# Designs tried in a protein design run: peptides against a protein of PDB entry 3QIS. Part 226

Target 1, 334 residues: chain A of PDB entry 3QIS
Amino acid sequence: PSLELSRREFVFENVKFRQLQKEKFQISNNGQVPCHFSFIPKLNDSQYCKPWLRAEPFEGYLEPNETVDISLDVYVSKDSVTILNSGEDKIEDILVLHLDRGKDYFLTISGNYLPSCFGTSLEALCRMKRPIREVPVTKLIDLEEDSFLEKEKSLLQMVPLDEGASERPLQVPKEIWLLVDHLFKYACHQEDLFQTPGMQEELQQIIDCLDTSIPETIPGSNHSVAEALLIFLEALPEPVICYELYQRCLDSAYDPRICRQVISQLPRCHRNVFRYLMAFLRELLKFSEYNSVNANMIATLFTSLLLRPPPNLMARQTPSDRQRAIQFLLGFLL

## One batch from the design tools (peptide; made by RFdiffusion4, then SolubleMPNN)

Design b2_p22_5_s4 (from b2_p22_5, 12 letters changed)
Fold by OpenDDE base, seed 2:
Structure b2_p22_5_s4 (fold): chain B 334 residues (1-334), chain A 22 residues (1-22)
Amino acid sequence: as target 1 above (334 residues)
Amino acid sequence: DPNYLKELREELQKIIEELRAE
């Protein structure tokens, strides 16, 4: 069996978080026998492609002189955004199109990724005084490394960071402030806030706006701004309540005094973001007659975002653990 | 505390205005 490929080199320019890109090519059976094709893993790989890449179809049959279109889809989700932001991974891959009892055909994938404030750590964002697209990639790496070291120090020692006034971290990321302050100003009376989905085009505009500027106003509907906040919190590499405190939050869920003590042990940036979000959400709950938002709905929604189980426990979360996690947040909303 | 939200908003608003001027 043999195939003819219309293209073997693919370039994905300016890949962004949550923005789907597609490149298509054709494969044709120029042989005299039916053939089965499949994308196969390279040596030592478990998957035929990186997590941000997909082929559709990834396998199939071709009769003699049959042609099929294959789509190469590049999509950076929350699962790939952090490693692409740090430059640990890149928009580069090699796909192996295997022909059963035939040849292997190699496809070269290349391109560039544009960093996002989505999927960046709270610690790095607190140090980032400019939009992420203005920050050199080398400095992003340094900011993540320094942020990791500071987080570890802050968990071990309540040492005041005697950092010089010019290098002092923000209390909260500017991106979180912009999202929450917009919602506070314009969305407190918005019916079905956090219940109605945003528009995908508006979400992309909000992401691009936060990555490239410090806007006076966030573009889009209140629903899109609210969903952008949820996406931001979901994409955090470390949740607002650090994984190290997850079990202690569950254990303290029915003791409001212990809950406050657990939150006081968060790294400075995480603690500030948590307090800011809880203060905003308590303000939003005063307008429940207008926005249809209640404490149980908000606690249920934000628990999955703010109080995530550690990756090693993710598959083992019980309904009891989820209820304790909700109860923990309710103690800050009521 | 409604005061905490107000104080934090006012402080951060000023910082963001300073960062826009850089």
Scores: peptide ipSAE 0.337, ipTM 0.900, DockQ to the pose 0.889
Fold by OpenDDE base, seed 3:
Structure b2_p22_5_s4 (fold): chain B 334 residues (1-334), chain A 22 residues (1-22)
Amino acid sequence: as target 1 above (334 residues)
Amino acid sequence: DPNYLKELREELQKIIEELRAE
């Protein structure tokens, strides 16, 4: 069997979080026999491509002189955004198009990723006084490493970090402040807030706005700004309630005094973001007659975002654990 | 505390206005 490929090199320029890009090529059976094709993993890989890449179709059958179009789809989800922001991964891959009883055909994928404040740690964002697109990638890496080390020190040391001459971190990221302050100003009376989805185009504009500027006003509807806050919280590499405290939150869920003590043990930025969000959500609940928002709905929605099980416990989450997690948040909303 | 949200908003508003001027 033999294939002809219309293209073997693909460049995906300016790849962004949640923005789909597509490149297409044709494969033709120029042989005299039917052939089965498939994308196969490289020798050391479990998958035929990186998590941000997809081929459609990834396998198929071609009769002699048959041609099929293959789409290469690049999409950076919450699952890939953090490793691309840090530069641990890049928009580079090699696809192996295998022909049964035939040859392997290699496709080269390349491009560039544009960093996002979405999928960046709260610690790093508290140190970023400029939009992430203005921060040199080298400085971004240094900020993430320093942020990890400071988080680890803050968890291990009950001692206040010496206020050394380093630029003082923000109390909360400017990006989350902008989102929450917009919702506080404009969305407290918004009917069905956090229940109505935003528009995808407006979500992209909000993300691009926060990545490139410090806007006076966030563009889009209140629903799109509310969904952008949910996407931001979901995309965090570590949830607002750190994984190390997850079990203690569940164990304390029915004791409001212990719950407050657990939150006091969060890293400064995480604790500030948590308190800020809970203060905003309690204010939003005062307008329940206008916005149709209730404490049970909010607790249920935000629990999955703020209090995620550690990756090693994800498969073991019980309905009882979920109910305890909801009860933990309810103690801060009521 | 309702004062915490107000105080935090006022502090962060000032900081963000300073950061916009840089």
Scores: peptide ipSAE 0.329, ipTM 0.897, DockQ to the pose 0.897
Fold by OpenDDE base, seed 4:
Structure b2_p22_5_s4 (fold): chain B 334 residues (1-334), chain A 22 residues (1-22)
Amino acid sequence: as target 1 above (334 residues)
Amino acid sequence: DPNYLKELREELQKIIEELRAE
C-alpha cells in the first residue's frame, strides 16, 4: 500500500491559550489495495502527539483512489498552558502516519506560542508588574524560579521577606485584581452571575487583554468576565489552596477556627488571593436578591477551583470529600 | 473584616494606576 499526502509541513503561528487552530491536509490511496492508516507514537513516546495537538481522524481505512481530509488541531488547554508559558515545551512535534504493511510518513509541526498570564503561578504573577507579553521569556523563567524559592521560604516560615532591594511583590496578581474589581464594580447586581456562560469570543478578548495590557476596563459582558475568573483559577498550575493543605482543609471542614489556621499557613500570595476572593464573594452574596447567587452555589462552584485534590488523589475523591471541601469554603462565605 | 475588601481595593487601585503610568 502507498499514500500521497497533499502537505507534510505545518506551521501554527501565534498559538494562544484556549484558541483552537486548525490545519488540514489530504491523504490519498494511490495504490491498488485498500489500506489502513494510523498515527503512531514515535520510539519512546506513549502518545502519537503532544497534549496540545490532535489529528482527526487519527486512524481509518482508504479504498483504492479514496481521499480523506485530516485536520491537525492545535489547542492549548489548562493541561499544557503552564509548560508552554515556561518554555519547557514548544509548538514543535513530529507525527508518524503509519500505513499497515506499508511505510511511515513523517509530518513536521512547528510554530510559536504566545505566553499567557493564565496558567502562570500566583507567585510569578505577583512579581510581574508588566503584561506577560511584554516580559521576555528568559525573565519569565527567572520569575518562576525566584517565586518558587519565595513560596518554599513562606511555607517553611523561615525567613521574613527580606525588605531588600528586590521589587516588592504585588499582594495579589494584577490580572486577578482586574477581574475581581471589575466584577465588584459592575456585576454585583448581575442576574445569574457565575451561572450564565460567557461568550467564547469575549473570553478570548479578555485573555488577550490581560496578557497584553493593564486595561482600565475589561471588555465583554459580566458573564464573560466572571467565566474568565473561573478559567484563571482553573488554569493555575497550583490551586489557590496549595495541594499540600488539601487534606488538612478536609479534616478541618467543620471547625472554623482550624480552617482559618490552615489558610494562615498558605504562601503569602495564595493566602492574599484566597482572602481577596472570599471577601469579594461575601460582598457578592449581599446582593443575592439581585444576582440569584447563594452561598451553597458559590461554595460548590469555587471549591472545585480553589481546593483541588492533588493529582495523585484526583481518582479517589469521594462524595464525602467533596462535601467536606464545600463545607470548608462555606465557613469563609457565611 | 468587612473593610478588608475596601482597603485592599484602594491599595491595589493605586498600585495599578502607578503601573499604568510606567
Scores: peptide ipSAE 0.336, ipTM 0.899, DockQ to the pose 0.888
Fold by OpenDDE base, seed 1:
Structure b2_p22_5_s4 (fold): chain B 334 residues (1-334), chain A 22 residues (1-22)
Amino acid sequence: as target 1 above (334 residues)
Amino acid sequence: DPNYLKELREELQKIIEELRAE
């Protein structure tokens, strides 16, 4: 069997978080026999491609002289955004298109990723006074490493943050402040807030706006700004409630005093973000007659974002654990 | 505390305005 490929080199320029890019190519059976094609893993790989890449179709049959279009889809989700922001991963891959009883065809994927404040740590963002697109990638790496070390010191209560450092971190990331302050100003009376989805185009504009500027006003509908806040919280490499405190939150869920003590042990930036969000959400709940928002809905929605199980426990989360996690947040909303 | 949100917003607003001027 033999295939002809219309293209073998693909360049994905300016790849962004949650922005789908597609490149298409054709494969043609220029042989005289039917053939089966499939994308196969390279040696020692479990998958035929990196998590941000997909081929569609990834397998199929071709009759003699048949042609099929294959789409190469590049999409950076929350699962890839952090490692791309840090430069640990890159928009580079090699796909192996295998022809059954035939040869392999290699496809080269290349491109560049544009960093996002989405998927960046709260610690790094608190240190970042400029939009992330203005920050050199090398400095982003240093900021993440330094921020990790400062987080650990803060959790261990080892070093009081030296108040005298000329570069005092922000109390909360500017990005999350902008989102929450917009919602506070404009969305408290918004019917079905956090219930109606945003527009995908507006979400992309919001992300790009926060990545490239410090806007006076966030673009898009209140629904899009609200969803952008949810996406931001979901994309955090570590949730607002650090993984180390997850079990303690569950164990304390019915004791409001212990719940407050657990939150007091969060790293400064995480603690500030948590308190800020809870203060905003309590304010939003005062307008429940206008926005149709209630404490149970908000607690249920934000629990999955703020109080994520550690990756090693994710598969073991029980309905009881979820209910405890919801109860934990309810104690801060009521 | 309703005052906490107000105070924090006012503080952060000032900081963000300073950061826009940089």
Scores: peptide ipSAE 0.320, ipTM 0.895, DockQ to the pose 0.927

Design b2_p22_6_s1 (from b2_p22_6, 10 letters changed)
Fold by OpenDDE base, seed 1:
Structure b2_p22_6_s1 (fold): chain B 334 residues (1-334), chain A 22 residues (1-22)
Amino acid sequence: as target 1 above (334 residues)
Amino acid sequence: DEMDRFFEEMRKELAEEIEALR
């Protein structure tokens, strides 16, 4: 069996967080026998492609002289954004299109990723006084490394060494402030806030706006701005409540005094973001007659974003654990 | 309350700091 491929080299320029890119090519059976094709893992790989790449269809059957279109879809989710922001991963892959009882065909995937404030740590963003697209990639790496070291120092309650001549970090990332301040100013009376989905095009505009500028106003509807805040919190490499405190939050969920003590042990940036968000959400609850927002809805929605189980416990989360996590957040909203 | 004051202070401080970055 043999295949003809219309293209073997694919370049995905300016790949962005949550922006789907598609490239299509054709495969044709130029042989005289039916053939089965599949994308197969390379030696030592578990998957035929990186997590941000997909082929559709990834397998199929072709009669003689049959042609099929294959889509190569590049999509950077919350699961790939952090490693692409750091440059640990890149928009490069090799796909192996295997023909049963035939030869392998290699497809080269290349391109460039544009960093996002989405999927960047709170500590790095507190130091990042410019839009992420203005920050040199080398400096992003340094900021991430420094952010990790300061998180550890903060957790260890090590006395801040003399704040050397480093510019004072923001108390909260500018991106969080921009989103929250917009919602506070314009969305307190928005009916069905956090219940109505945003528009995908508006979400992309908001992300691009936060990555490239410090806008006076966030573009899009209040629903899109609200959803952008949820996406931001979901995309954090470390959740607002650090993984190290997850179990203690569950254990304390019915003791509001212990809950406050647990939050006091968060790294400074995480603690500030948590308190700022809880204070904002309490302000929204004052407008419940207009925005239809209630404490149970908010606690249920934000629990999965703010209080994520550690990766090793994710598959073991019980309904009881979820209820405790909700109860923990309710203690800050009421 | 304490949280209302905290929110009002924090949003003002951040406004001043972030507007100065524009």
Scores: peptide ipSAE 0.695, ipTM 0.974, DockQ to the pose 0.873
Fold by OpenDDE base, seed 5:
Structure b2_p22_6_s1 (fold): chain B 334 residues (1-334), chain A 22 residues (1-22)
Amino acid sequence: as target 1 above (334 residues)
Amino acid sequence: DEMDRFFEEMRKELAEEIEALR
């Protein structure tokens, strides 16, 4: 069996968080026998491609002289954004198109990724006083390493922040303040806030705006700004409530005094963000007659974002654990 | 309450800090 490929080299320029890019090519059976094709893993890989790449179709049959279009889809989700922001991963891959009882065909994927404040740690963002697109990649790596070391020092109750050598970190990331301050000023009376979805085009504009500027006003509807806050919190590599405290939050869920003590043990930036968000959400609840927001809805929505189970426990989360997690947040909203 | 005061204080401090970055 034999195939002809219309193209073997693909370049994805300016790949961004949540922005789908597509490249297409054709495969043709130029042989005299039916062919089965499939994308297969390389020798050391578990998957045929990196998590941000997909081929569609990834397998199929071709009769003699048949042609099929294959789409190569590049999409950076919350699952790939952090490793691309750090430069640990890149927009580079090799796909192996295998032909049953035939040869392998190699496809080269290349391109560049544009970093996002989405999927960046709270610690790094508190140090990042410029839009992420203005920050050199080398400095992003240093900011993440320094952020990891400070998280560890804060958790260990070790050395006070050496206030002397580096610029003082922000108390909360500028991106969170920009989103929350906009919602506080303009969205407190917005009907169906956090219940109506945003527009995808506006979400992309908000992400690009936060990645490239410190805007006076965030573009888009209040619904799009509200959804951008949810996407931001979901994309955090470490949730606002650190994974190390997850079980303690569940165990304390019905004791408001212990809940406050658990939150006091968060790293400074995480604690500030948590308190700032809870205070904002309590302010929204005062306008429930206008915005249709209630404590149970907000607690249910934000629990999956702020109080995520550690990756090793995600598959084991019980309905009881979810209810305890909701109850934990309710104790800060009421 | 205490949380309302905290929110208003934090909102003002962050406004001053972030507006100075523009």
Scores: peptide ipSAE 0.696, ipTM 0.974, DockQ to the pose 0.846
Fold by OpenDDE base, seed 3:
Structure b2_p22_6_s1 (fold): chain B 334 residues (1-334), chain A 22 residues (1-22)
Amino acid sequence: as target 1 above (334 residues)
Amino acid sequence: DEMDRFFEEMRKELAEEIEALR
């Protein structure tokens, strides 16, 4: 069996978080026998492609002289955004199109990724006084490394070593302030806030706006700005409540005094973000007659975003653990 | 409340700091 491919090299320029790109090519059976094709993993890979790439169809049968269109879809989710922001991964891959009892055909995937404040650590964002697209990639790496070291020192309660000439970090990331301050000013009376979905086009505009500027006003509806805050919190590499404190939050869920002590042990930026968000959500609850927001809805929604189980415990989360996590947040909303 | 005072202080401090970055 043999195939003819219309194209073997694909370039995905200016790949962005949550923006789907598609490239298409054709494969034709130029042989005299039916053939089965499939994308197969390379020798050391578990998957036929990187998490941000998909082929559709990824397998199929071709009769003699049959042609099929294959779509290569590039989509950066929350699961790929952090490793692309750090440059640990890149928009580069090699796909192996296997023909049963035939040859392997290699497809080259290349391109560039544009960094996002979505999927960047709270520590790095507190040090980042410019939009992420204005920051040189070399400085982003340095900011992430420094941020990791400062997080570890803070968790260990190590005496801060001499404050070298490092610029004072923001108390909260500018991106979180921009989102929350907008919602506080314009969305307190918004009916069905956090219950109505945003528009996908507006979400993309908000992401691009936060990545490229420090806007006076965020574009889009209050629903899109509210959903952008949820997406931001979900995309964080480390949740607002650090994984190290997850179990202690569950264990303290029914003691408000211990809950406050657990939060006091968060790294400074995480603690500030947590307190700032809880204070904002309490302000929204004062307007419940207008915005239809209640403490149980908010606690249920934000628990999965702010208090994620550590990766080793994700598969073991019980309904009791979820209820304790909700109860922990309720103690800050009431 | 303590939390309401914290919110009002934090949002003002952040406004001053971030508006100075524009």
Scores: peptide ipSAE 0.694, ipTM 0.974, DockQ to the pose 0.850
Fold by OpenDDE base, seed 4:
Parts: sequence; C-alpha cells; structure tokens
Structure b2_p22_6_s1 (fold): chain B 334 residues (1-334), chain A 22 residues (1-22)
Amino acid sequence: as target 1 above (334 residues)
Amino acid sequence: DEMDRFFEEMRKELAEEIEALR
C-alpha cells in the first residue's frame, strides 16, 4: 500500500489557551490495494501526539483511489496550559502516519504558544504586576521558581514573609481581583449567576483581555465573567486549597474551628484568595432573591474547583468525600 | 460581620494597588 499526502508541514501560529486551531490535509490511496492507516506513537512515546494535539480521524481504511480529509486540531486545555506557560513544552510535534504492511509518513507540527494567566500559579501571579503577555518568558520562569521557594517557606515557617523583598507581592492576583470586583459591582443581581453558561467568544475575549491588559471593565456578559472565574480556578496548577491539605479539609468538614485552622495553614496567597472568594460568595448569597444563588449550589460548584483531590486520589473520591468537601465549604458560606 | 469587613477592606486595598498598575 502507498499514500499521497497533500501536506506534511503544519504551523500553528499564536496558539492560545482554550482557542481551537485546525489544519487539514488529504491522504489519497494511490495504490491498487485497500490500506489501513493509523497514527502511531514514536519510539518510547505512549501516545501518537502531545496532549494539546489531535488527529481526526486518527485511523481508517482507504479503498484504491479513495481520499480522506484529516483534521489536525490544536487545543490547549487546563491539562497542557501550565507546561506551555512555563516553556517546558512547546508547540512542536512529529506525527507518524503508519500504513499496515506499508511505510511510515512523517508530519511536522510547529508553531508558537502565547502565555496565559490561566494555568499560572497563584504565587507567580501575585508577583506579576504586568499582564502576562508583557512579561518575558525568562522572567516567567524566574517568577515560578521564586514562587515555589516562597510557598515552601510559608508552609514551613508561620513567620510573616520578610517585607524586605524589593516588590511586595499582591495579596491576590490582579486577574482574580478583576473578575471578582466586576462580579461584585455588576453581577450581584444577575439572574441565574453561575448557572447560565457564558458565550465561548466572550470567554476568549475575557481571557485575552486578562492576558494582555489591566482593563477598567471586563468585556462580555456577567455569565461569561462568572464562567471565566470558574475556568481560572479550574486551570490553576495548584488548587486554591493546596493538595497537601485536601484530606485534612475532609476530616475537619464538620468542625468549623478545625476548618478555619486548616485554612490558616495555607500559603499566604492561597489563603488570601480562599478568604477573598468566600467573602465574595457570601456577598452574592445576600442577593439570592435576585441571582438565584444559594449556599448549597455555590458550595457544590466551588468545591470541585477549590478543593480538588490530589492526582493520586482522583480515582478514589467517594460520594462521602464529596459530601465532606461540600460541607467544608458550607462552613465558610453560612 | 468579620467576613464582610474583611471583604470590604481587601477589595479596597486591592483596588488601590491594582489601579496604580494601570
């Protein structure tokens, strides 16, 4: 069997978080026999492509003189955003299109990624006084390294961070403040807040706005701004409640004093974000007659975002663990 | 309450700090 490929080189320029890009090419069976094609892993790879790439179809049959369109889809999810923001991964891959009893065809994927405040650590964002797109990638790496060291110091030392570092970190990331302050000002009376989905186009505009500017006003509907906050919290590499405290939150869920003590052990930025979000959500609950928001709905929604199970426990989360996690958050909302 | 005061204080401090970055 043999194939003809219309293209073998693909460039994905200006790849952004949650923005789907597509490139298409054709494969044609120029042989006299039916062939089966598949994308196969390279030597030592578990997958035929990186997590941000997909081929559709990734396998199939071609009759003689048949042609199939293949879509190469680039999509940076929450699972790839952090490693792309740090430059640990890049928009580069090689795909191997295999023919059964035939030869391999190599496809070259290249491009560039534009960093996002989504998928960046709370620690780095507290230090980041400019929009992430204005920050050199080298400085982003330095900010993440410094942030890791401060997180560890804050976990080990109940000592206030020495105020002597040249630039005082923000108490909360500017991006979180921008989202929450907008919702507080404009969305407290919004019917079905956090229940109605945002518009995908508006979500992209909000993400781009936060990545490129410090806006006076966030674009889009209150629903899109609310969903952008949820996406932001979901995309955090470390959840607002650090993985190390997950089990202690569950164990304390019915003791409000122990719950507060567990939160007091969070790194400063995580603790500030948690308290700021809980205080904001309590404000929204005062307007429940207008926004249809209640404590059980909010606790259920935000529990999955703020109190994520560690990766090693994700597959083992029981209904009881979920209920304890919800109860833990309810103790801060009521 | 204590959380309402905390929210208003934090909201105000963050506004002052972030508006100064514009």
Scores: peptide ipSAE 0.689, ipTM 0.973, DockQ to the pose 0.844

